# Designs tried in a protein design run: peptides against a protein of PDB entry 6RGO. Part 302

Target 1, 392 residues: chain A of PDB entry 6RGO
Amino acid sequence: MALKLLGFNQDATCFSVISSNKGVTIYNCDPFGKCFELEKSTSNDEELDFLVEMLFSTSLIAVVDKTIGASKRKKLKIVNTKRKATICELTFPHEIMDVIMNRKIICVVLKSDQIFVYDISCMKLLRTIDVRGEKLKSTSKFRNSEAVGDIGVRVSLSTDNNSILCYSSYSKSDKENAPLNDIVVFDALKCIQINVLPAVHQSNIVCIACSPDGMLMATASEKGTIIRVFKTIDTENDEPILVNEFRRGSRPSRISEMKFNHDNTLLACVGESDTIHIFALPVTTTEADANEDDTLQQSSHSLSSSINGLQYISKGLANRFGKIIVSKIPTQSQQRHVAYIKIPENAKYRIGFPKDTTNTIHICGEDGNYLVYSIPRNEVGPCTLVKSNTFD

## One batch from the design tools (peptide; made by RFdiffusion4, then SolubleMPNN)

Design b2_p25_4_s2 (from b2_p25_4, 9 letters changed)
Fold by OpenDDE base, seed 5:
Structure b2_p25_4_s2 (fold): chain B 392 residues (1-392), chain A 25 residues (1-25)
Amino acid sequence: as target 1 above (392 residues)
Amino acid sequence: SELSKEELEELKKLLEEAKEEEEKR
């Protein structure tokens, strides 16, 4: 049977899948089991496509049916899973490309490169963000070129109540083919732009992850060879703070998903490669807690000595157009993964970090495997499989 | 479309479930 993965919820307590025969299914991770099913409404042999966004482990989900015709692809349903009932339905002017939410807001990304930000408590529109801006609306004839279909606006939202929204934006180059290589940081509650990170990659950004607290973001381009981690809010001399630059690999490979763990110590990435990569982030010791526990200093020094070669090249070279070029960290100073998971070739996987176990990662595959791995702390190596389950 | 009173009460209940889940963990 063909499975299609929809992903984990915010805290990796549940994941959602599309089964060709059943429709949308939600699984609980612990105890492992099916907790919800949305049956296929049509007997047609049409390839099922859905968006499903969960609100943690609650009975609230957002659903978009992308299978049947242009009308349903424009409809967001808010569903109570306990009642198996639609609470409300929102209709958009364009096809829904993505949906992301937390306890405060829901963001809806359209094929028009618009982001609709709603207050989830009343489903009132707080903001419409036009990522193309007014100037690009005049020259962008909708290239109905099917070939451009895979490069759209990417979004990530903090899982906390601060509701920091990171999204990809078009570079301010007057070129008709401006890449989606800028990042905007947006306070979704106040509806204000906090920061803009210009030209964070040379090519289009295809993956973004926001940290749970919204203080960090990770970005990857269509090349997927380098992952960059930035501070979201803080700037040095009006320049973006590059915290880390990670090398996933030497060969181009698309990254489909990235996730931070709940304490911002790990970043995982998955995509078209046979390997999930896990990177260690430097623990920002807040100066205040540095006083008492002398004993933990010895183990952190070995990781910190490799990080001390990361001079904060805060000095972005302003290009001839006054844009900050994020300097590439030399390949020798690029950090590699600290841990990895081998996955089957051609199986799509999704990743999630549970809240309570910062050294555990949940993964699920279109091969029907749900796997729990332990991440090694003190050594570079493979993750250890702790639990395995199958789903259909 | 504006939500009905019943739809708002149902949303409120689900968001209180989400808040209780946040406070328990």
Scores: peptide ipSAE 0.368, ipTM 0.880, DockQ to the pose 0.643
Fold by OpenDDE base, seed 1:
Structure b2_p25_4_s2 (fold): chain B 392 residues (1-392), chain A 25 residues (1-25)
Amino acid sequence: as target 1 above (392 residues)
Amino acid sequence: SELSKEELEELKKLLEEAKEEEEKR
């Protein structure tokens, strides 16, 4: 059977899939099992396409049926899964490309490069962000929409109540074909732009992840070789703070999804490669408790030799990216522990971090595998498989 | 379109379920 993965919910307690025979199925992770099924609206052998966003483990889902015709692709349904009933339906002027939510906000991304921000409590429109209209204020020339294939506005929303929205925007270059390589940080509740990170990559941004608390953001371009992590709100001398730069690999490969864990200590990425990568983030110790633990200096000597390649990138970036302040990651924390999971080649996987177990990752594949891995803390190496289940 | 009173009460109930889930974890 052809499976298509939709993804995990915010806390990785559920995941959603499209089954070619059944329609949309939502699985609970623990105990593992089907918790909801949305039947096909049509008996036709049409390739099913849906967007489904679930609000944590609740009976609230947002659904877009993208299978049938241009009209349904413009409709967002809010559904109560316990009642199997539509609460409300919203119709948009353009095709819906993405839907994200938390307990406060729903964001709807359109093919027109518009983001509609709603208060979830009443489904009132708070703001329409026109990413093209913002470009037109800075650059006189419209990008013709036709030639931009799978390159649209990307979004990520914090899972907390602060509702920090990160989205890709067009650079202020006078070039007709300006890339989507700027990031805007937006307070979705107050409807205020907080920050703008200019030219964070040389090419279009294709993947964004916001941390659960909204304090960090990860970005990847079409090349998918370098992942950058920035502070979202904090600036140094009115300039963006680059916290981390990770190298996924030397070969170009599209990153489809990135996630932070709930304590901002790990960043995972998945895509077209045979490997899920998990990067350790330096714990930003708030300055208060820095006094006592001077004693653990001794054992870290041995792994110093291989990481020398990353120091050369830092000097080159300062000259090319203008004023982006690379926070000096203390040279002592240079042991970026990287964990990995091997996955089947050409199998699409999705990733999620559970709240209660910061060193555990949930993954699911179009191969019908749901897998739980333990992440090693103190070494570079493979993750350990803890639990496996299959789905159809 | 504005939501009906019934749709608003149903949304409110589901959002309270989401809040209770946050407070229990």
Scores: peptide ipSAE 0.388, ipTM 0.886, DockQ to the pose 0.581
Fold by OpenDDE base, seed 2:
Structure b2_p25_4_s2 (fold): chain B 392 residues (1-392), chain A 25 residues (1-25)
Amino acid sequence: as target 1 above (392 residues)
Amino acid sequence: SELSKEELEELKKLLEEAKEEEEKR
């Protein structure tokens, strides 16, 4: 059967798949099993295409049926999985490209490069972000960029209640084909732009991950060779703070998904390559509450030595022409993965981090494998398989 | 379209379930 992965929910307790025979199936991770099934409405041999976003382990899902005709591709259904009933339906002017949510916000990304931000509690529109309209204010020429394929606005939302939205925007370059290589950080609750990270890559951004707390974001371009991690809110001298630059590989390979773990200590990436890469993030010791005396001598000594070479050359050479050149971290300071998982060639995988176990990663494949791996803490190496299940 | 009272009550209930799951973990 052809499976298409929709991905994990926010805490990796569930994952969603499209089965050509059944429609949408949601699996629970532990105990492993089917928790919901949405049957296909049509007996047609049409290739099923859906967007499904689940609100954690709840009975609330957002569904877009992309299979049948241009009209359904513009409809968002909010569904109660326990009742198997549509609560409400929203219709958009353009095809829905992505849907993301947390406990407060739903964001709907359209093919028009518009982001509709809703209060989930009442489905009230809080804001429409027009990424193309922002480009037009900066660059007078509407090029109908219909022709440049799969390049659209990318989004990521914090899973916490702070609701930090990161999205790709068009650079203010006078070039008629300005790339989607800027990032905007947006408070989705207050509807305020917090930060703008200009030209974070040389080419279009194709993958963004926000940390669960919204304090960090990771970006990858079409090349997928370098991953950059930035602070979302904090700035240094009105310049973006680059926390990490990771090298995924030497060969170009598209990154399809990135995820932070729940404590911001790990960043995982997956894509077209045979390898899931896991990177260690430096623990940002917030200096604040180190006052209380309690003597627990836990020997955190050993991993300190190799990280000392990160001279944060925070010297963004603001060249005289207002281009914030993201200071190239010297190629020597590009961190490699600390862990990896080998996956089958040509199998699409999705990744998720469970909340309760910061050193565990959940993965699922279009090959019908659901796998749980343990991430090594003290060594660079392969992850250890802990559990495996199959689904169809 | 504005949501009905019944739709709003159902959304509210599901969001309360989502909050209780956060408080238990």
Scores: peptide ipSAE 0.377, ipTM 0.882, DockQ to the pose 0.596
Fold by OpenDDE base, seed 3:
Structure b2_p25_4_s2 (fold): chain B 392 residues (1-392), chain A 25 residues (1-25)
Amino acid sequence: as target 1 above (392 residues)
Amino acid sequence: SELSKEELEELKKLLEEAKEEEEKR
């Protein structure tokens, strides 16, 4: 059977797949098994395409049928999986490109570079973000969206109730073809812009991850060679917004997904390469409780990679926000992965971090493998396979 | 379109179930 992966839910307790013969199937991770199936509406041998976003382990899913006809591609269905019933249907002016949700918010990304932000509790529209309209308020001419195939607005939402939305936006460039290389940080509940990170890459951003708490975000460009991690909020202490720069590899390769673990200590990435990379984030020890004298010299080899080398080159190019966030960081400051998983070449994989086990990663492949790996803590090396299951 | 009363009650119930699952963990 041809399988297409839709991904894990927010806490990696479930994952969804499209089977060319069955339709959408949702699997529970532990105990492993089918928990929901959405049958095909049509007997035609057409290639099935869906978006499915789950609300954690609940019976609430958002579904978009992308298979047949331009009308269905504009429809978001909210479905109760326990009842196998549509609760409500929303129709959009343009094709739905992505759907993301948490316990408070649903965000719908359109092919028009619009983000519709909804209160999930009542499906009320809170905000329409027009990323093109924001670009047009800059001196940049219209980029015809038709000419740039797979490049659209990317989004990530915090899984917590703070509902921090990170999205890619067009840089203010006098170039006719301004890239989607800005990041906007948005409070989806209050509908306010918190921050803007200008020119975080030289090319379009193709992958974004927000941390579960919304305090960090990771970005990758079309090159997929460098991953950058940023604070979402400016701290009063003039601390650098760029907290990490990771090198995935020397060869260009598209990153399809990135995720933080639940305690913000790890960042995983997957894509077109034969390798899932896992990076360690520096734990910011809050200096506060250093007063108690107790002698346990457990050598926490805090990989305090002192990112001392981020000299804010205050070159007098007034960037839009006065701060140049991404200077030419020397290649020497780029951290490598701490762990990796080898996957089959050309197999699409998705990743998830379970809440209860910060050193465990769940992965699933279009090859029909669901795999649980343990992440090494004290050494750089391969992850250890802990559990494997197959699905069809 | 505004949600019907029944659709809103069903959404509320699912969100309450989601909250109870969070509080039990």
Scores: peptide ipSAE 0.381, ipTM 0.882, DockQ to the pose 0.671

Design b2_p25_4_s3 (from b2_p25_4, 9 letters changed)
Fold by OpenDDE base, seed 5:
Order: sequence, then C-alpha cells, then structure tokens
Structure b2_p25_4_s3 (fold): chain B 392 residues (1-392), chain A 25 residues (1-25)
Amino acid sequence: as target 1 above (392 residues)
Amino acid sequence: SELSEEELEKLKELLKEAEKELEEL
C-alpha cells in the first residue's frame, strides 16, 4: 500500500501517516501503536492528501483534507481524537499549504503566500501576514499554478509559549522574480515583527526549522548543500548573527525537514538523499556556570578546535543595493555532520527529537518503518539503531 | 469565519482536556 508521511508532533511522541486504504492514522511512539484513525470520507480511488498538525500527544488535532476539490482544501478542521468529532471548521479564501501549532498559536499558510495567525484558545484571528506585500500584488500576475513549482512560503514555530514564528519572505528586489530568500522572525503572541534576515541564501528557501525555545533558526535553500543557523532575536550592529554554517554535501539535494533537539545541541536534516545528517551546535556556555567541574574541559577542547574557525563574521557585505549578504564561511571551515543515518533510496523519511533524550532521534519512513536511533557522543560516525517497528 | 457559541464551548472543553493531558506528561 502507498504510505504518505505527514510527520512527527512537536516532542516526537506521535507521528501521522496517510494510508491509501484507511485515511489518516496517528501512531504513538512509546508504547508503539495506532492511537487514532480518521477514515477516508469517500470511496473514490482518488489519491489521498491531508495536512495533520497535532497538539503534542493531546486529543486536539488540526486536519485539512486536500484530496477532494478546492472547497475542502480551504477548510481547517479542529478534531477531538477521543470523541472522533469535528469541533469547529475554519474556511480560508485560498488553499491551505501548511498548518503549524503550539500550546498558544495556530498558523495557517495559504497558497496566496498569506499566514493567518490564530489564538488557539478561541480561534480568534490575531494577524494576517501578507508575505508578498502590497507592491508585489500589482506586478504578480497569478503565475499559473503549474509553473510555480513546490516553492512557497515556509514556516516554523517555536514549541514553547514564546511562539516565535520564522517564515520565508520575498526579497525586496525590483525584479519580477524576487527569490524567497529573506527570513522574517515574528512574535506570534504579540503580533510584532522582531527581526528580518535578508538574503540568507542565494536561491529560494525551501526548509526552515525554529528551535523549541525560538532562539535559533536553521535554513536551507533549494540547493540543500549548505544549512545556515542564525540567532532569531539578537543582532550585532543591526546585522543578523550567523551561528553556524553546515555542509550537508557537495551535490545538490532537496532538504524536506530539519529539527533541533530540545536543548539546541543538535540539528538534524532529512530529504531526498540516502542520508539523515546530524550536526552539533556550539553550546553557548553562559560564563556563570563554568566555575566548578574542571574535568570535562578535555573532551570539549577537541570539538572547540574545529569551532575556532567560526569567527562571527557579523560583517555582512552590503551589496550595491544596501542589502546585507550573509558572509559565506569558507568551504574549508564549514562544519560536517557529527552523526548520520543511512535510509533506503527513494523512501521519504520524517524526523523528530524526543524531549527527554537529547541524544535520541525518532525517524519514520514511507516504507512503513518507525526507527529509534542513538546519536554517538564525542565521535563522528553512524547512529546506532535502538528500536524498530513497522506500520501499514 | 467566526465560531458559533456552541463551537466555542466545544473548543474550550477540548482545550481544557488537552491542557490536562499536557500537565500529565
């Protein structure tokens, strides 16, 4: 049967899949098992397509049926999984492209490049963000929906109550074909733009991850060769702070998902390649707690020697248009993965980090495998398989 | 679209259930 992966929830306690014969299924990770099913509404042999966003492991989910006609693709359902009931339905002017939530906020991304920000507690609209802005509406003839490939607005939301929303935005270029290569950082609760990171890649951004605390963000372009990590809020001399630049590979490959672990020490990426890559982030030791235990310094020094090449190149080269171009870290000083997982060729995978175990990663595949890996500490190498389950 | 009073009540009940579920984790 063809499986389609939807993804993990915020803490990797559950994942959701589409089964062509069953509809949407949610699995619990530990103990492993099916916890919810949304049956297919129609007997038609139509290819099933859904968006499902979970509120952690709770009975609250948001569902969009993308299978049947333009009307359902514009409808967000809030479902109680315990009661198997739709609680409410929101209708949008355009097709829903993505849904993301935390304990406070639901963000709905539309095909119109609009982001609708809701207070989850009452489904009150807090803000409509128009990513194209007013100027681009006049010149953008609706590019026929066929020729604008799978490049739309990407979003990521912090899993904490700070509700930091990172989204891709069109560069302020007078060119009709402005790339989607700016990032906006937005406080979704206060409805305030807090930062703008201009031209973080040369091409369109196709993947964004926000850290659980909203303090870091990772970005990848359509090339998927370089991943950049930035501070979300902090700036140096009104310039974006580039914390890390990781090299996934030398060959172009699309990145479909990135995730931080819960303590911001690891960043994982997955996509069209045969390899999940895991990168180590520099631990910002706050100077205050460095006083006591002298003994752990020796193991940190071996990783720190590779970190000395991370000069905070805060100095963006202002191009002739006054835009700060994020300085590229020299290819020789670009950090590689610290760990990896080999996955089957042509299988799509999703990734999640569990909250309680910062050195564990959950993965699931359209091949029907749910896998738990241990991430090696202090060595560069393959992850070790700890648990495996199958689903249908 | 604004929620009806009935939908808003059902949503508040679901959120109260979800908040309780999130405190038990």
Scores: peptide ipSAE 0.502, ipTM 0.930, DockQ to the pose 0.920
Fold by OpenDDE base, seed 2:
Structure b2_p25_4_s3 (fold): chain B 392 residues (1-392), chain A 25 residues (1-25)
Amino acid sequence: as target 1 above (392 residues)
Amino acid sequence: SELSEEELEKLKELLKEAEKELEEL
């Protein structure tokens, strides 16, 4: 049967799939098994397409039926999985492209490049963000360039209660085809723009990941060769802070998903390549714990050596070409992966990090494999397969 | 459209169930 992966939930305790014959199935990761099934309402041989966003492993899910010919592409259903009941239905003016949630907020992305931000507790609209309307205010000529194909507003939401929303926005360039290469950081609870990261890539941003705590954001462009990690809130002299620049590969390849682990020490990416890449992030030692005097001399020879390459290339060149975040990181200091997983070239995979084990990654494939890998701590190398299950 | 009172009550019940499920994890 053709499987289509919808992805893992926020803590990788569950994942959702579309089966062509069954409809939507949610699997529990441990113990592995089906926990919910939404049966196909239509007997037609129509290609099933759905969005499903889970609130962790709870009985609350958001569902959009995107099946071809369905007037339902503009409808968001909140479903109680235990009762198998639709609780409420919201109708939008345009097709729903994405849905993301946490414990406080639901964000709905429309084909119109609008983001609708809702309070989950009452489904009250807190804000409509109009990414095109923001461009129209900044650029004198917006032609409705229908974004050719799969180029639209990308979003990521922190899984914590701070509800930091990161989204792609159009650059302020007067060009009719201005790329979606800016990032906006938004407090979804307060409905305030916190930060703007201008021109973080040369081409459209196609993948964004927010850290669980909302303190970090990873971005990738259509090229998918470079991943950039920024601080979301913190700025240095009103400029965005680039924390890391990772090289996934030398050849262009689309990145479909990125995720941070729960302690912000790892970033994983997956896409059209035969390889899941895992990158190490520097541990932000919060300065606070420096005061407890406990003398335990354990000589952890941490690999201190390679971080010295942050040559601050001087302020001078940034002024002449508009505020492109020119990676001040020399191309030679681009970090590689610390770990990897080989996957079948023809299978789409999704990734998740479990909360309880910072060195474990969950992956699932359209090939019907659910796999748990251990990530090596002290060496650069392949991940080790720990557990495998199959689904249909 | 605003939710009906019945939809809002069912949503509050679902959220209360979900909050309890999130405290047990």
Scores: peptide ipSAE 0.506, ipTM 0.929, DockQ to the pose 0.819
Fold by OpenDDE base, seed 3:
Structure b2_p25_4_s3 (fold): chain B 392 residues (1-392), chain A 25 residues (1-25)
Amino acid sequence: as target 1 above (392 residues)
Amino acid sequence: SELSEEELEKLKELLKEAEKELEEL
């Protein structure tokens, strides 16, 4: 049977799949089993396509039926899974491309490159972000979205209540074909732009991940060779906004998903390659108050490899040419993965980090495998398989 | 489109159930 993965929820306690025969199935991870099933409305052998976004492991889901020929591609349904009931339906002017939520906010991405931001508590529209509208003030030609196949606005939302929204935006270049290589950081609750990161890649951004706390953001371009990690907020300290640059590989390969773990110590990526890569992030020591007691002297061997290679291009050039955020990090300072998982070639996988176990990763495949891996701490190497289940 | 009063009440009930489920985790 053709399975299509929808992904994990925010805490990797559940994952969603499309089965060609059944429709949408939601699985619980522990104990492993089906927790919800949405039956297909049509008896036709049409290729089913859905968006499903869950509010963690709760009874609240958002559903979009994207099946070809369905007049429903513009409709967002809020469903109570426990009651098996549609609570409300929202209709949009354009096809829905993505839906993301947390405890406070639902963001709906349209094919028009618009982001609709809703208060989940009342489904009130807080903001419409027009990602093209900023470009159209400079260039009168609407890019017909039909010709730009797999290139659209990408979004990621923090899983916390701060509701930090990161999205890709068009560069201010006078070229009709300006890439989606800028990032906007947006407070979705206050409806304010926090930051703009210009030209974070040379080509379109195809994958974004926000940290659970919204303090970090990871980006990958169409090349998928380099992953960059940024601070979302400009700190008053002259600290670089670019905190890490990771090399996934030398060969171009699309990254489909990235995730931070819950303590911001790990970043995982998956895509078209036979390998899930896991990168270690430097622990940002928040100076929590130095209260005395617990002497667990685990020797943090400071891999303080001196990042001496960030040439501070001084503040003086910033006024005429927009903030050059991406100085060429010397290729020698590009960190590799600390851990990896080999996956079957041509199988699409999704990834999630469970909240309670920072060294565990959940993965699921279109091959019908749900797998739990332990991440090595003390060595660079393969992850160890801990649990495996199958689904249909 | 604004939600009806009935849809809004069903949404509040669903959110209250979800908040309780999120506190038990």
Scores: peptide ipSAE 0.497, ipTM 0.927, DockQ to the pose 0.814
Fold by OpenDDE base, seed 1:
Structure b2_p25_4_s3 (fold): chain B 392 residues (1-392), chain A 25 residues (1-25)
Amino acid sequence: as target 1 above (392 residues)
Amino acid sequence: SELSEEELEKLKELLKEAEKELEEL
């Protein structure tokens, strides 16, 4: 059967898939099993397409039927999975491209490059963000939305109650062909723009991840070779703070998803490559524990040489991208390791981090595999498979 | 479009069930 992955929920306790025969199925991760099924509404041999966003492991889901020919591509349904009932339906002027939620907010991304921000408690519209309208204040030409292929506005929302929304925006260049290479950081509850990170890549941003607490974000462009990690709220001299720059690879490859773990110590990425990459983030030691004089002898073992290839802090990019203050990552946080998982070529995988085990990653594939891996803490190397299940 | 009173009540009930499910985890 052809499977299509929708992804994990916010805490990786569940994942959703489209089965060509059944419709949408939601699986629980532990104990592993089906927890919900949404049957096909149409008997046609049409390729099913859906958006499903689940509120953690709860009975609340948002569903969009994106199946071709369906007039439903503009409709968001809120569904009670326990009652198998639609609670409400919202209709939009344009096709829905993405839906993201937390306990407070639902964000709906349209093909028009609009983001609709809702209060989940009453489905009241708090804000319409017009990402094109901000560009049109500088350039009067409506680009036909059809010529922007698989490049639309990307969004990520913090899973906490602070509801930090990160989205891609058009650069303020007078060029008709301005890329989606700016990031806006937005307080979705207060409806206030907090920060703007200009030109974070040279090409369109295709993937964004916000940390669970909303304090960090990761970005990748169409090239998918470099991942950048920024602070979301904090600035230094009114300039964005680049915390990390990671190299996924030398060859261009699209990144489809990135995730932070719950303590902001790891960033995982997956996409068209045969490899899931897991990067170590510098632990920001809060200044409080600086008093224990623990003279732990730095056993200066020679792991320095192989790590240098993946952590290219290009001193030269600071001059090209303006005053992006690369916070002087102390060269002494030498303990950045990279872990990896090999996956089948051409298999699409999705990733999630569970809350309780910061060194564990959940992955699922369109090959019907659900896999749990342990992440090595002290060395560069492969992850260890801990648990495996299959689904249909 | 604003929700009907019936849709709003069903949404509040669903959210109350969901918050309870999130406190039991």
Scores: peptide ipSAE 0.503, ipTM 0.928, DockQ to the pose 0.832

